Peptides against a protein of PDB entry 9GMZ. Designs and how they scored, part 83

Target 1, 343 residues: chain A of PDB entry 9GMZ
Amino acid sequence: TGFPLELLTRPATERLAYFENYTVAHPRLKEVYEILMRTIAEPAGASFIFVYGASGVGKTTLRLRVEQKLTELALPKLESDRARVPVVGIEAIAPESRYFNWKEYYTRALITLEEPLIDHKFDYGVRGISRDNFGKINVESKVVAPALRRALENALIHRHPDVFFVDEAQHFGKVASGYKLQDQLDCLKSLANMTGILHCLLGTYELLTFRNLSGQLSRRSVDIHFRRYCADSPEDVQAFKSVLLTFQQHLPLAETPNLVDHWEYFYERTLGCIGTLKDWLKRVLSDALDREATTITLKDLQKRALSVAQCQKMFKEIQEGERQLSETEADVQNLRSALGLGA

## One batch from the design tools (peptide; made by RFdiffusion4, then SolubleMPNN)

Design b2_p13_4_s3 (from b2_p13_4, 5 letters changed)
Fold by OpenDDE base, seed 2:
Structure b2_p13_4_s3 (fold): chain B 343 residues (1-343), chain A 13 residues (1-13)
Amino acid sequence: as target 1 above (343 residues)
Amino acid sequence: MTPLGVEPIPYVE
């Protein structure tokens, strides 16, 4: 149970690519994946799914695996309906100003939805949207945000994806006022309602603030908490050690490094976030391959670790998010008690 | 290999 030994004779680029493409199906990832896949298949009148958790917990890995699976499941239908796109995934960009750039958002969504490789091209019904000789969408600068929205609505209806993913969705919340944030929520809600397309917003715990602003979204949304591993849980510590053991066996090096003996240091510098762990190991592996090293040492790990100050900042953000969730659970219980409903 | 990747190897103390 390890990497293919043939990789030791391969170029450093292939060895690195192997580890980059390697994914551990750790318990939290599996749990969230199963919930997300089930919710996409049976949304039960939900228009939104919120997936929130720490930065580096593995949300992007989750998204990519779901996109891959939805594409695989759709293949038989895509043969008969070549206009259909099974899934759309975009990343929300942090606004440079106090205002979210909806024009840029709609443009990126259209570009992603209308992949050049799709045989059946769609007429957007909007002047200034065209395809180049390579089939790539070109949006003229004169096209305004309301026209781009209409084009996206039409494209989403025509392509009918099972879900529209928005990664880094906390960036919708980075606006100057609560009123503007409500308008953005109403905009997203309207897009989901007009198209009939399920939206999945993935983000940090900052997404909770966005989620809580709309009592109407609360009734039409499913919440999925992608938890980190906690050091106060023996089961979580065991799972984290198991992930380290798995990664050490899948580092394509001549000598297997002992990562598990340093599990506390790995936990300290990842906060139980497997994405952060994997990215750290990628950096260290890249350095080792560049030096033609036979193994990874603790000194190699230390050179690429997040600083204590970075970890302290990330941990405060996690604690605040976990606190908000705990308060929400307590508030629900208090509300139930106040209503005369049993606990 | 699962759709999610590889199952983690159980750690036993």
Scores: peptide ipSAE 0.237, ipTM 0.859, DockQ to the pose 0.910
Fold by OpenDDE base, seed 1:
Structure b2_p13_4_s3 (fold): chain B 343 residues (1-343), chain A 13 residues (1-13)
Amino acid sequence: as target 1 above (343 residues)
Amino acid sequence: MTPLGVEPIPYVE
């Protein structure tokens, strides 16, 4: 099945929006989704979930699909509990300074948690937090980080989301070394413990460094590795080709481009990351629609491809992350063997 | 349509 043919008569904006909203349920996404959904449903005393993988592997797509599903599952209960929010998700901002901006983090979390659809005014117990006429949270500049934290704790307790998502969570680790990184971890632990809300941190392999610094998090965390497709695995290559074939049929163009014949070039410039692939195809589709082109050519693909230098940099970051995980897996096997548990 | 989207079309060589 391809795209709805009626899209060919629609504006370029609608055609692009179709492809943007189109998601392929590729094997790695399905696997990680099922693990994440199960872990959210049955956290078994975990306070944290870590989802790590390459940049552009599809972590944001995963988050959005989980948020959508949790919202759908909560709808019947929201009629009886009007205060409840099923899920909250924020993106951690790369810090501009040597310090993580907790004030901004708490403000963004409060704004996201308190979207205008919530009829019940909650008193945060903090002066300088208000709602506008549209129900949007306004935080006065005078409100300090400790007060915003208390407001967020109270809001999370009152709204009781099934999970709190933090995307790009590697940014917590970039600003802090040594004691400061421990303080950030302790801040997150305290927030999770005080609220009883499960936190899911999504990020690159740099998140592993953050995760490994807290021996206490290891006891209360679930790890989920969102792997890329590897060219040395025939099954992964087949899955990648299948994704290309699927995207090929869902590009709303008059003539279906042959993407699959160029699978090696797509792999070279995406490193097996489906998010990177989708973003690339979206850029190329946008260019084609702007030109009123009937199809996409190899030259059109080449114009929007990541450079070889960008791919080499990304690949080094992936290799380092995969190496660290492989070493951790080997350490677990060695520990099991040393304990007399079969490897 | 799955909760995640559309199942990928199997590539057959």
Scores: peptide ipSAE 0.245, ipTM 0.866, DockQ to the pose 0.897
Fold by OpenDDE base, seed 5:
Formats: sequence, structure tokens, C-alpha cells
Structure b2_p13_4_s3 (fold): chain B 343 residues (1-343), chain A 13 residues (1-13)
Amino acid sequence: as target 1 above (343 residues)
Amino acid sequence: MTPLGVEPIPYVE
């Protein structure tokens, strides 16, 4: 089944929005979703979940789908507990300065947690945090980061989400010269411990630096690797071609483009990352709709492709992350063998 | 629709 044919008579904005909202439940996404949902339901004393993988593998899509499901599952409980928020998700911003801005992080987290739609209003007891006439939180510029942290701790305790999501969490690793990355980890650990709220950090392979720095966090963390599709695996190639076929049928164009015949070119320019693929196709679709084109050509794809230089850079970052994981797995096997434990 | 969206169409060579 393809896209609804009625879309061909609809405005370009609606046609684009259909494709933007369309999600393919590809095998790697399903696997990671099932692990993540199980871990959130039964954290077994974990305070952190780390979800790491290549940029553009689909981590944000995973987060949004989990947030939707947790919200749906919480609806019956929210009728009795009007103070509860089922899930909170934020994206960590890349600082303009080389340093992570905790004040901005806490402010964004508070604003997201305390949406106007919450009937039960809470007073944070922090001077300079107020609500406007629409119930939106206003934070005065004079409020300092430690006060915002206390407000967030109180809000998280009161709202008691099942999980607190932080997307692009590798940005916590951007520390000032002379500060230790350990201080950022201790700050996050303290927030999780003080609130009793499970934290899920989603990010690139740069999150492995956080994992490796704290042997104490490793005891209270669950690691989830969101892998890309690999061209050396026949099963992964078949899955990638299946995703291309699915997107091909769901591009709201008069003539179905043949994307699958170009699968090697799509793989070359996405490195097996489905998020990168979707974003590429979205840009190409937008261009086609703006020109009132009936289909997408190889030339249209080439105009919006990542450059070879960009792909080479991204591939080096992926290879380094995959290497670090492979070495860690080998080290565990070597340690088990050295202990006389079977592999 | 699954909770994750739509199942991919199987590619058969």
C-alpha cells in the first residue's frame, strides 16, 4: 500500500507533512524500541540508559515514538493523578561557546516539564520563576543555575515521569578548559539520584566517553547500541532495500520514483543511517513539490546528497565508535577467559 | 499502524 492518492490534489505543505510524519518501523528501530521500553518498565535499579549510535541513525525518531507510547500507557493513571507527567523529553543544545550551558538546560527542562496544559500548578519556591496569564513559565535572567536546578529537582519529584529523555546528550561533553568531564557526569548523577527519575541519554558515539569515565555509572546504567545497517551483511542490505522500497511507495508524487535500483548510491551517501536517508528524501521531495514535478530523478537526488567529503568524515566517526565498542566486547571476552569463565 | 509506525514492505529480489 502506498500513500493516500488524495494527497496528489492537496497543497505541497500537506504532501510534505505526510512524508515528514511517516515512520518506517525498520528492524533496528524495532529492536532498540523493544529493549528501551522493557528497560523503562523494569529499570532494575538503573538510574541511566545510554542510547548511542551514528548521527542520523534515527535516535530522535526512537525517542518520539517512546514518548508517544509512554503517554498513551499513562492516560488511565493521569485521570487519577493530575500532577503527573508521563514522560519529559528535551534536546541538549550545542553551546555557541565551547561550554555546556546548564542554566539554559535547566530552563528548557522546566519549560518542557511544566507545560500550560497541566491543571495542577506547582510553586517551585524559587524567586524569579513565575507563570504568565497563559500558564507558561517565565524565568527571570537573574535566576542562577543552582536555583534552576533545585526548581527542576522539585518539579521532577512532583511530576514523577517514568523517564527523562535528553537527546543530543553528547553536548554534555563540551566542557570548559580546566573543567573535568567527570564534573558533568557527577551533576547528571546527582540530578537522577535526588529526583529518583530514570534518565535516558541519547546521542552519538561521543557518549562512550561518558560511559568509560565512570565505573560507578556503568553499574547503574543500561547501554543500548542503535546500529546502522552494514553493507557487508546480506540481512542488513535486504532491510535497507526494504526501507527504500517503502519510502518509494510513500513519496506523494504522481509517478513512483525508482529508488531501490539506486540502493548503492543511497547507501554510499547515508552510510546505512535511516534518519539521514529520510532527511535526504524530505529535502528532495520539497524541491520536487516546489517545481510541481511528477517524480524524482537521480539528478534531483544528487543535488541534495551529502558530499563525498561529508560522508568520509561521518564514516570515520562511525568507524571509531564501532571500533571502541568492538574492543570493549573483546576485552570482556578476554577478561572472562582469563577468569576461567566460559565465553 | 504499529506503535513504531508502518512495517517496511519486504524487498524480494
Scores: peptide ipSAE 0.238, ipTM 0.858, DockQ to the pose 0.905
Fold by OpenDDE base, seed 4:
Structure b2_p13_4_s3 (fold): chain B 343 residues (1-343), chain A 13 residues (1-13)
Amino acid sequence: as target 1 above (343 residues)
Amino acid sequence: MTPLGVEPIPYVE
C-alpha cells in the first residue's frame, strides 16, 4: 500500500511531515534493532554498547525507534515509579573548538533527563541549577564542568534509565592538545560506573578507536556493527531496491516516481546508506512540493545529490572502517585457532 | 505497524 491519497489535497507541510515520519524497517535496521533491544534488556554486566557504522546508515533512526519502544514498554511501570525515566538520548555536538566541550555535554544531558512532566523534583546538590516554573532546567553560566558532572551522576542515579544514548559519539574523540583519548574514555567509564547506567554510544567507524584503546572497556562492552548495503552482495542489492520501491510508493506526489530504475545512481550517491537516501529524498520532495510538481525527475534528484567528491571521501572512510573490522574478525579466528578451539 | 515502521515491499524482478 502506498501513501494515503488524501495527502495530495493536504498542505505541503503535512505531505513533507508524512514522509519525514515514514520509516522503512529494512533488514539491517531490523537486525541491529533486535540485537540492541536484547542487549539493553539483558546487558549481562556490560556498561557500554557501541553501535558503529557509516555516516548516514541510519543510527539516529535506530536510536529514536529504540527510545520510543523503551518508553512504550516502561509506561505500565512509570505509573507506579514517577521518578523513573525509561530512556535518555542525546546527540554529542561537534565542538566549535578543536576540543570536546564537557560542560555543554553535561548541560544537554541534564536538560534531556529532566523532562517537564516529571513530578519528582530532586536537589542536584549544585548551586546554579534550577527549574523554571515550567519544570525546565536552567543552568547558570557560572556552573563549572565538575559540578555539572556531579549533577548528571545524581540525576542518572535518581531517574535510573535503562540506557543512556549518545549519538554522534565520535565527537568524544576530539581531544585537547596534550590530553589522551583514553582520558575521555576513562571519564565516560567513571560516569557509567558511578551511576550504574548502561551507556550506548552511536557513531561512525571512529568509535573503533575507543574500542581498541581500552582492553578494560572491551570486557564490559557489546559491539554492534550497523552495516551498509553492499553492491557486491545480490541480497543487499535486492534489499536496497526494495527500500527504493517502498520510498517510491510513499512519496506523497500525484505521479509515482520511478526510483528503482535509477537504483545504481542512488547507490552511487548513498553508498548503500538508507539514512543518506532518505535525507536526499526529503530534500527533493521538499523542492517538488514547493514547485507544486506532480512527480520527481532525475534532474530533480541530481540537483540535491551529494557530489562525487563527497561520495569518494565518505567511501574512503567506510573502506577504512570495514577494513579495521575485517582485521579484527581475522584476529578472533587466529586467536581461536591458537587456543585450540577450532576456526 | 512494526516497532521499526513498515516492512519494505519486496522487489521482484
Scores: peptide ipSAE 0.250, ipTM 0.867, DockQ to the pose 0.894

Design b2_p13_4_s4 (from b2_p13_4, 5 letters changed)
Fold by OpenDDE base, seed 4:
Structure b2_p13_4_s4 (fold): chain B 343 residues (1-343), chain A 13 residues (1-13)
Amino acid sequence: as target 1 above (343 residues)
Amino acid sequence: MTPLGEEPVPYVE
């Protein structure tokens, strides 16, 4: 099934919005979604879930689809429990300074927890936090980070989400020393313990450095690797070609572009990351719609492709992350052998 | 529709 043909008579903004909202349930996304949903439903005493993978693999898409599903599943209960929020999701901001801005993090988390649709007013117990007539949270500049933390702890306890998502969570690791990174981890661990709320950190392979620093967190964490598609796997190549075939049918253009014939070029410039692929196609579609073009050409693709230098940098970061995971798997096998459990 | 959207169209060589 392709895009609705009536879109060809609609404004460029509506045609672009169709493709932006379109999602392919590709095998790796489905696998990680099923594991994540099961882990949220049955955390088995876990306080953390780590979802790690390449930049542009589709972690934000995964988060948004899980948030949507958890909200849908909670709707029948939300009619009776108006204080409950089923899920909360934020994106961690890259620090402008050498240190992660906890004040900004807590403020954004509080704003996200207090969606205007929640009729039940909550008193944060903190002076300088107020809700306006539209239900928007206002935090006065004088409110300090420890007070915002207590407000967030109280809000999380009161709203009782099934999970608290933090996207781009590798930004917690952007600290000048390993000691300060441990302090950040202990801060998050304390927040999860004080609230009883399951935290899901989504990030790049830089999140592995954060995971590995706390042997105590590892006992209460579930790890989920969101893998890219690999060109050395026939099954992964087939899945990647299937995604290209699906996207070409869902580009709202008069003539269906042949993306699959260029699969090697798409792979070269996305490294098997479907999020990177989708974002590339969005840019190219936007350009095509602006020109009232009937189709997308290879030249249009080349104009919006990541540079070879960008791809080489991203590939080095991926290889280092995949290497660290392979070493961890080998360490597990070595531990099993050393314990006499057999290989 | 699945919660994730549409299943990819199988590529047949």
Scores: peptide ipSAE 0.213, ipTM 0.856, DockQ to the pose 0.904
Fold by OpenDDE base, seed 3:
Structure b2_p13_4_s4 (fold): chain B 343 residues (1-343), chain A 13 residues (1-13)
Amino acid sequence: as target 1 above (343 residues)
Amino acid sequence: MTPLGEEPVPYVE
């Protein structure tokens, strides 16, 4: 079964939107989703979840699907508890200045938390935070970061989400020279502790730096590794080919392109990252639709592929992250052996 | 449709 054939008569914008919204429930996504959903339901005293993996592995897709599911599960309760928000998710922004902008972070978090609940005014206890006539939160320039933090703490307590997601959380690690990454972690810990809200940080392998800096976080965190598909695993290659086969059937084009025959080229230019693959196919589809093309060719794929230099850079970053994890696993085995527990 | 979207079509050689 492929895309709805009626899309072939629809505008290019609708055809593109179909593919943009299309998601393949590939094995690694399912695995991480199940672990994440279980951990959110039963955090067992954890204050943090770290979801780390390669750039473009699909972490944002994972987050959005979890947010949708948590919202769906909460709907019956939200009818009776109009103050509750089931989930909140934000993306951390890379600071333009080498300083993480906490004022902006708190403001964006407040806006996101309150956007779905326009009709229920909450007094944040902070002067200079108001709602406009459209229900959007307005934060006056005079409101300082500590006041915004208190407002966010109060809002999180009142709205009581099951989890607070922060996507691209590696950006917390981008601190100016002389600022400690530890201070950022302590700030996040304090927010989680003061609110009692579980925080889930999604990001690249740069999040492992956060794990290494705080032995105290390690006691109150759950780690979830969102792995890419590896070409040295026959099962992973089969899964990757299956994803290609599925995507080729869901490209809203008159002629189904043969993507699977080019699986090695797709693997070379995505490093087994399904998000990178999907984004590549979106770009190629957009170009094909703009040209009113009936199909996608290898030449069309090549025009929108990541460069070899980009792939080499990304692969080095992945290898370093995978190495750090492998060393940690070896350290655990060594510790177990030293304790007499066996490997 | 699963909560995660569609199951991938099994690749068979």
Scores: peptide ipSAE 0.224, ipTM 0.861, DockQ to the pose 0.897
Fold by OpenDDE base, seed 5:
Structure b2_p13_4_s4 (fold): chain B 343 residues (1-343), chain A 13 residues (1-13)
Amino acid sequence: as target 1 above (343 residues)
Amino acid sequence: MTPLGEEPVPYVE
């Protein structure tokens, strides 16, 4: 079934919002979702989950869907435990000054965890953290990062979420000259250990550097690779064409555009990343709605496509990440063979 | 709707 036909008579803003909120449960998203939900339910002593994959593969969509599901599953327990928050999710910000801003991270985490709608208000025991008349957290500029960390630790213990999500977590790897990436990992490890809260870090293949730096984190982490669709796999090509067909039917336009006939061009400019595809189609839909167009043409697609140079850069980053994973798999196999264990 | 949204329409060549 396509989009609701009633949308054709609705404002452009509602038509765009429909497509923005529309999600395709494509095979790779379903696979990673099932693994992630199982791992959150049964961490088996893990303190971290790493979800890594190409930029625009759909990690943010995965996070949001897991957050929704965990919230739904927690509703019966929240009636008896009004202090509990079922899940907390934040996006790590790219630092302007080449180093990760922990003060901003802790502040954003506290603000997200301590929503005004929570009936049970908590005193953090930190001077310069207050609530306004609407229950919104205010953090004074004088509050230092170590105090914000203690406040977050106390809040996480008190609210006891099933998982703490950090999207774009590769930004923790942005350290100033003279600082070690190990110090950032030790900070995260300490936060997870002090709170007893499972952390899920979602990010690019730059997260592999975090995994490789700490053999101790590796023992307490679960790795989930969110793969793109590959053009050398007939099954992946079929899945990608199926996603295009589905999006084609859910673009709220008077005439259904023929996207599937251009699947190679879509693959060339998305590298098999469904998030990149959706964002591209959203931009093109917005332009079409602004012009009151009845359909989307190849020329409309070309106007909003990533440049060949952008795609080449993104593809090099993907190839390096996929190479590192393939080498790791080969190293495990070589180690097993060297130990006299069967392959 | 699945928890993930809608399943993709199968593409048949």
Scores: peptide ipSAE 0.219, ipTM 0.860, DockQ to the pose 0.896
Fold by OpenDDE base, seed 1:
Structure b2_p13_4_s4 (fold): chain B 343 residues (1-343), chain A 13 residues (1-13)
Amino acid sequence: as target 1 above (343 residues)
Amino acid sequence: MTPLGEEPVPYVE
C-alpha cells in the first residue's frame, strides 16, 4: 500500500498536499489520542488536560485529529443544536513583552469560536464586537481585555465546546516569574470555572514548570505525556523504522526512496520525534518536486536536515524534560511507599 | 483508515 499512482501525473502542489495531509497512526500518537479522547469524553471533574512532550513530537497533529474526530461525532447533534461548536482550538502566542497579551488571546479565541458557519447571531454583551457580511468577528481596538474575556466566557457557555484547546501553552509560563505567573494561572482557572468548559493545554516540557506552580490545578487536571521514540528501546526503534517505511511508500515520487536504510541518520536528526521527521521529509519532497526529481537521495536529505547544533540543543531540552518527569514519577513512588501502598 | 490515518507498515528485518 502506497500513494495513489495517479499523483505522479498531477501538479507538484497536489503531490505535496497529499503528503502534508498524510498521517501515520504511529503507536505513541495512537496511545495519546485514545487517552485524550477518553479524558474529553469522561473528564471526571477535571477542568484541565495537560499534554506535554518534545517540540516536533506531533502535538499539533494530535490536536487536529482530535478536533476532526470531535467534529465528526458532534455532527448528528449539531442539527438539533445550531448554537453548539464541538471543539475550539487556538495557539498561544509567545509574549513580545514581560506580559502575556490577554487581549490578543481573547480576540483570537472569539474569532476561532465564532466562525462564519454559525447562523445564530450571538449578542456578546460587549460594544465594539460585530460580525462582518461574511459572519467573521470584528473586534474594535477600543475593546479592552476584561470586556473580551466576558465576551469569550459568554460565547463558550453558549457554544458549549467539548474542549478548548490551547497549543504552544508553554508561552503562558514565559511571562515574568512569581505573582505574574500565578495571575496567568488564575485567569485560566477562572475561564474554565466560569464557562464549565474543559481546557486542554498542549506544549513542550516547559509546560511542566507552569503545571507544577499550580497546586490547585493538580486536583483538577489530567496529565498526558507524549513521549518520543527512544533508540535504547528495541520496540521504539522498530516503531520508528515502521514509520520510515510507511513514509517512504507515501512520498509521491516515481522511485520509492529507501529511507529505512538510513534510520540511524533520521533518528540522529529527529531525536525520535515524528513531527520533526514529517516536516523534514516535507521540505525534501518539496525540493524534489520543484526539480522534477524521480526520487530522494541521501544528499537531498542532508540539505534539509537540522544541524547537529540544533539537534544537540533540542536533545538537551528533551533530557531536562524527561528528567523532571522521572523525578516526579519517583516522588509518586516514594509517596506511595510512604503511604504503605505497594510501589 | 483509522481516525488518526493509516497504521504504519510493520518493519520486518
Scores: peptide ipSAE 0.209, ipTM 0.857, DockQ to the pose 0.897

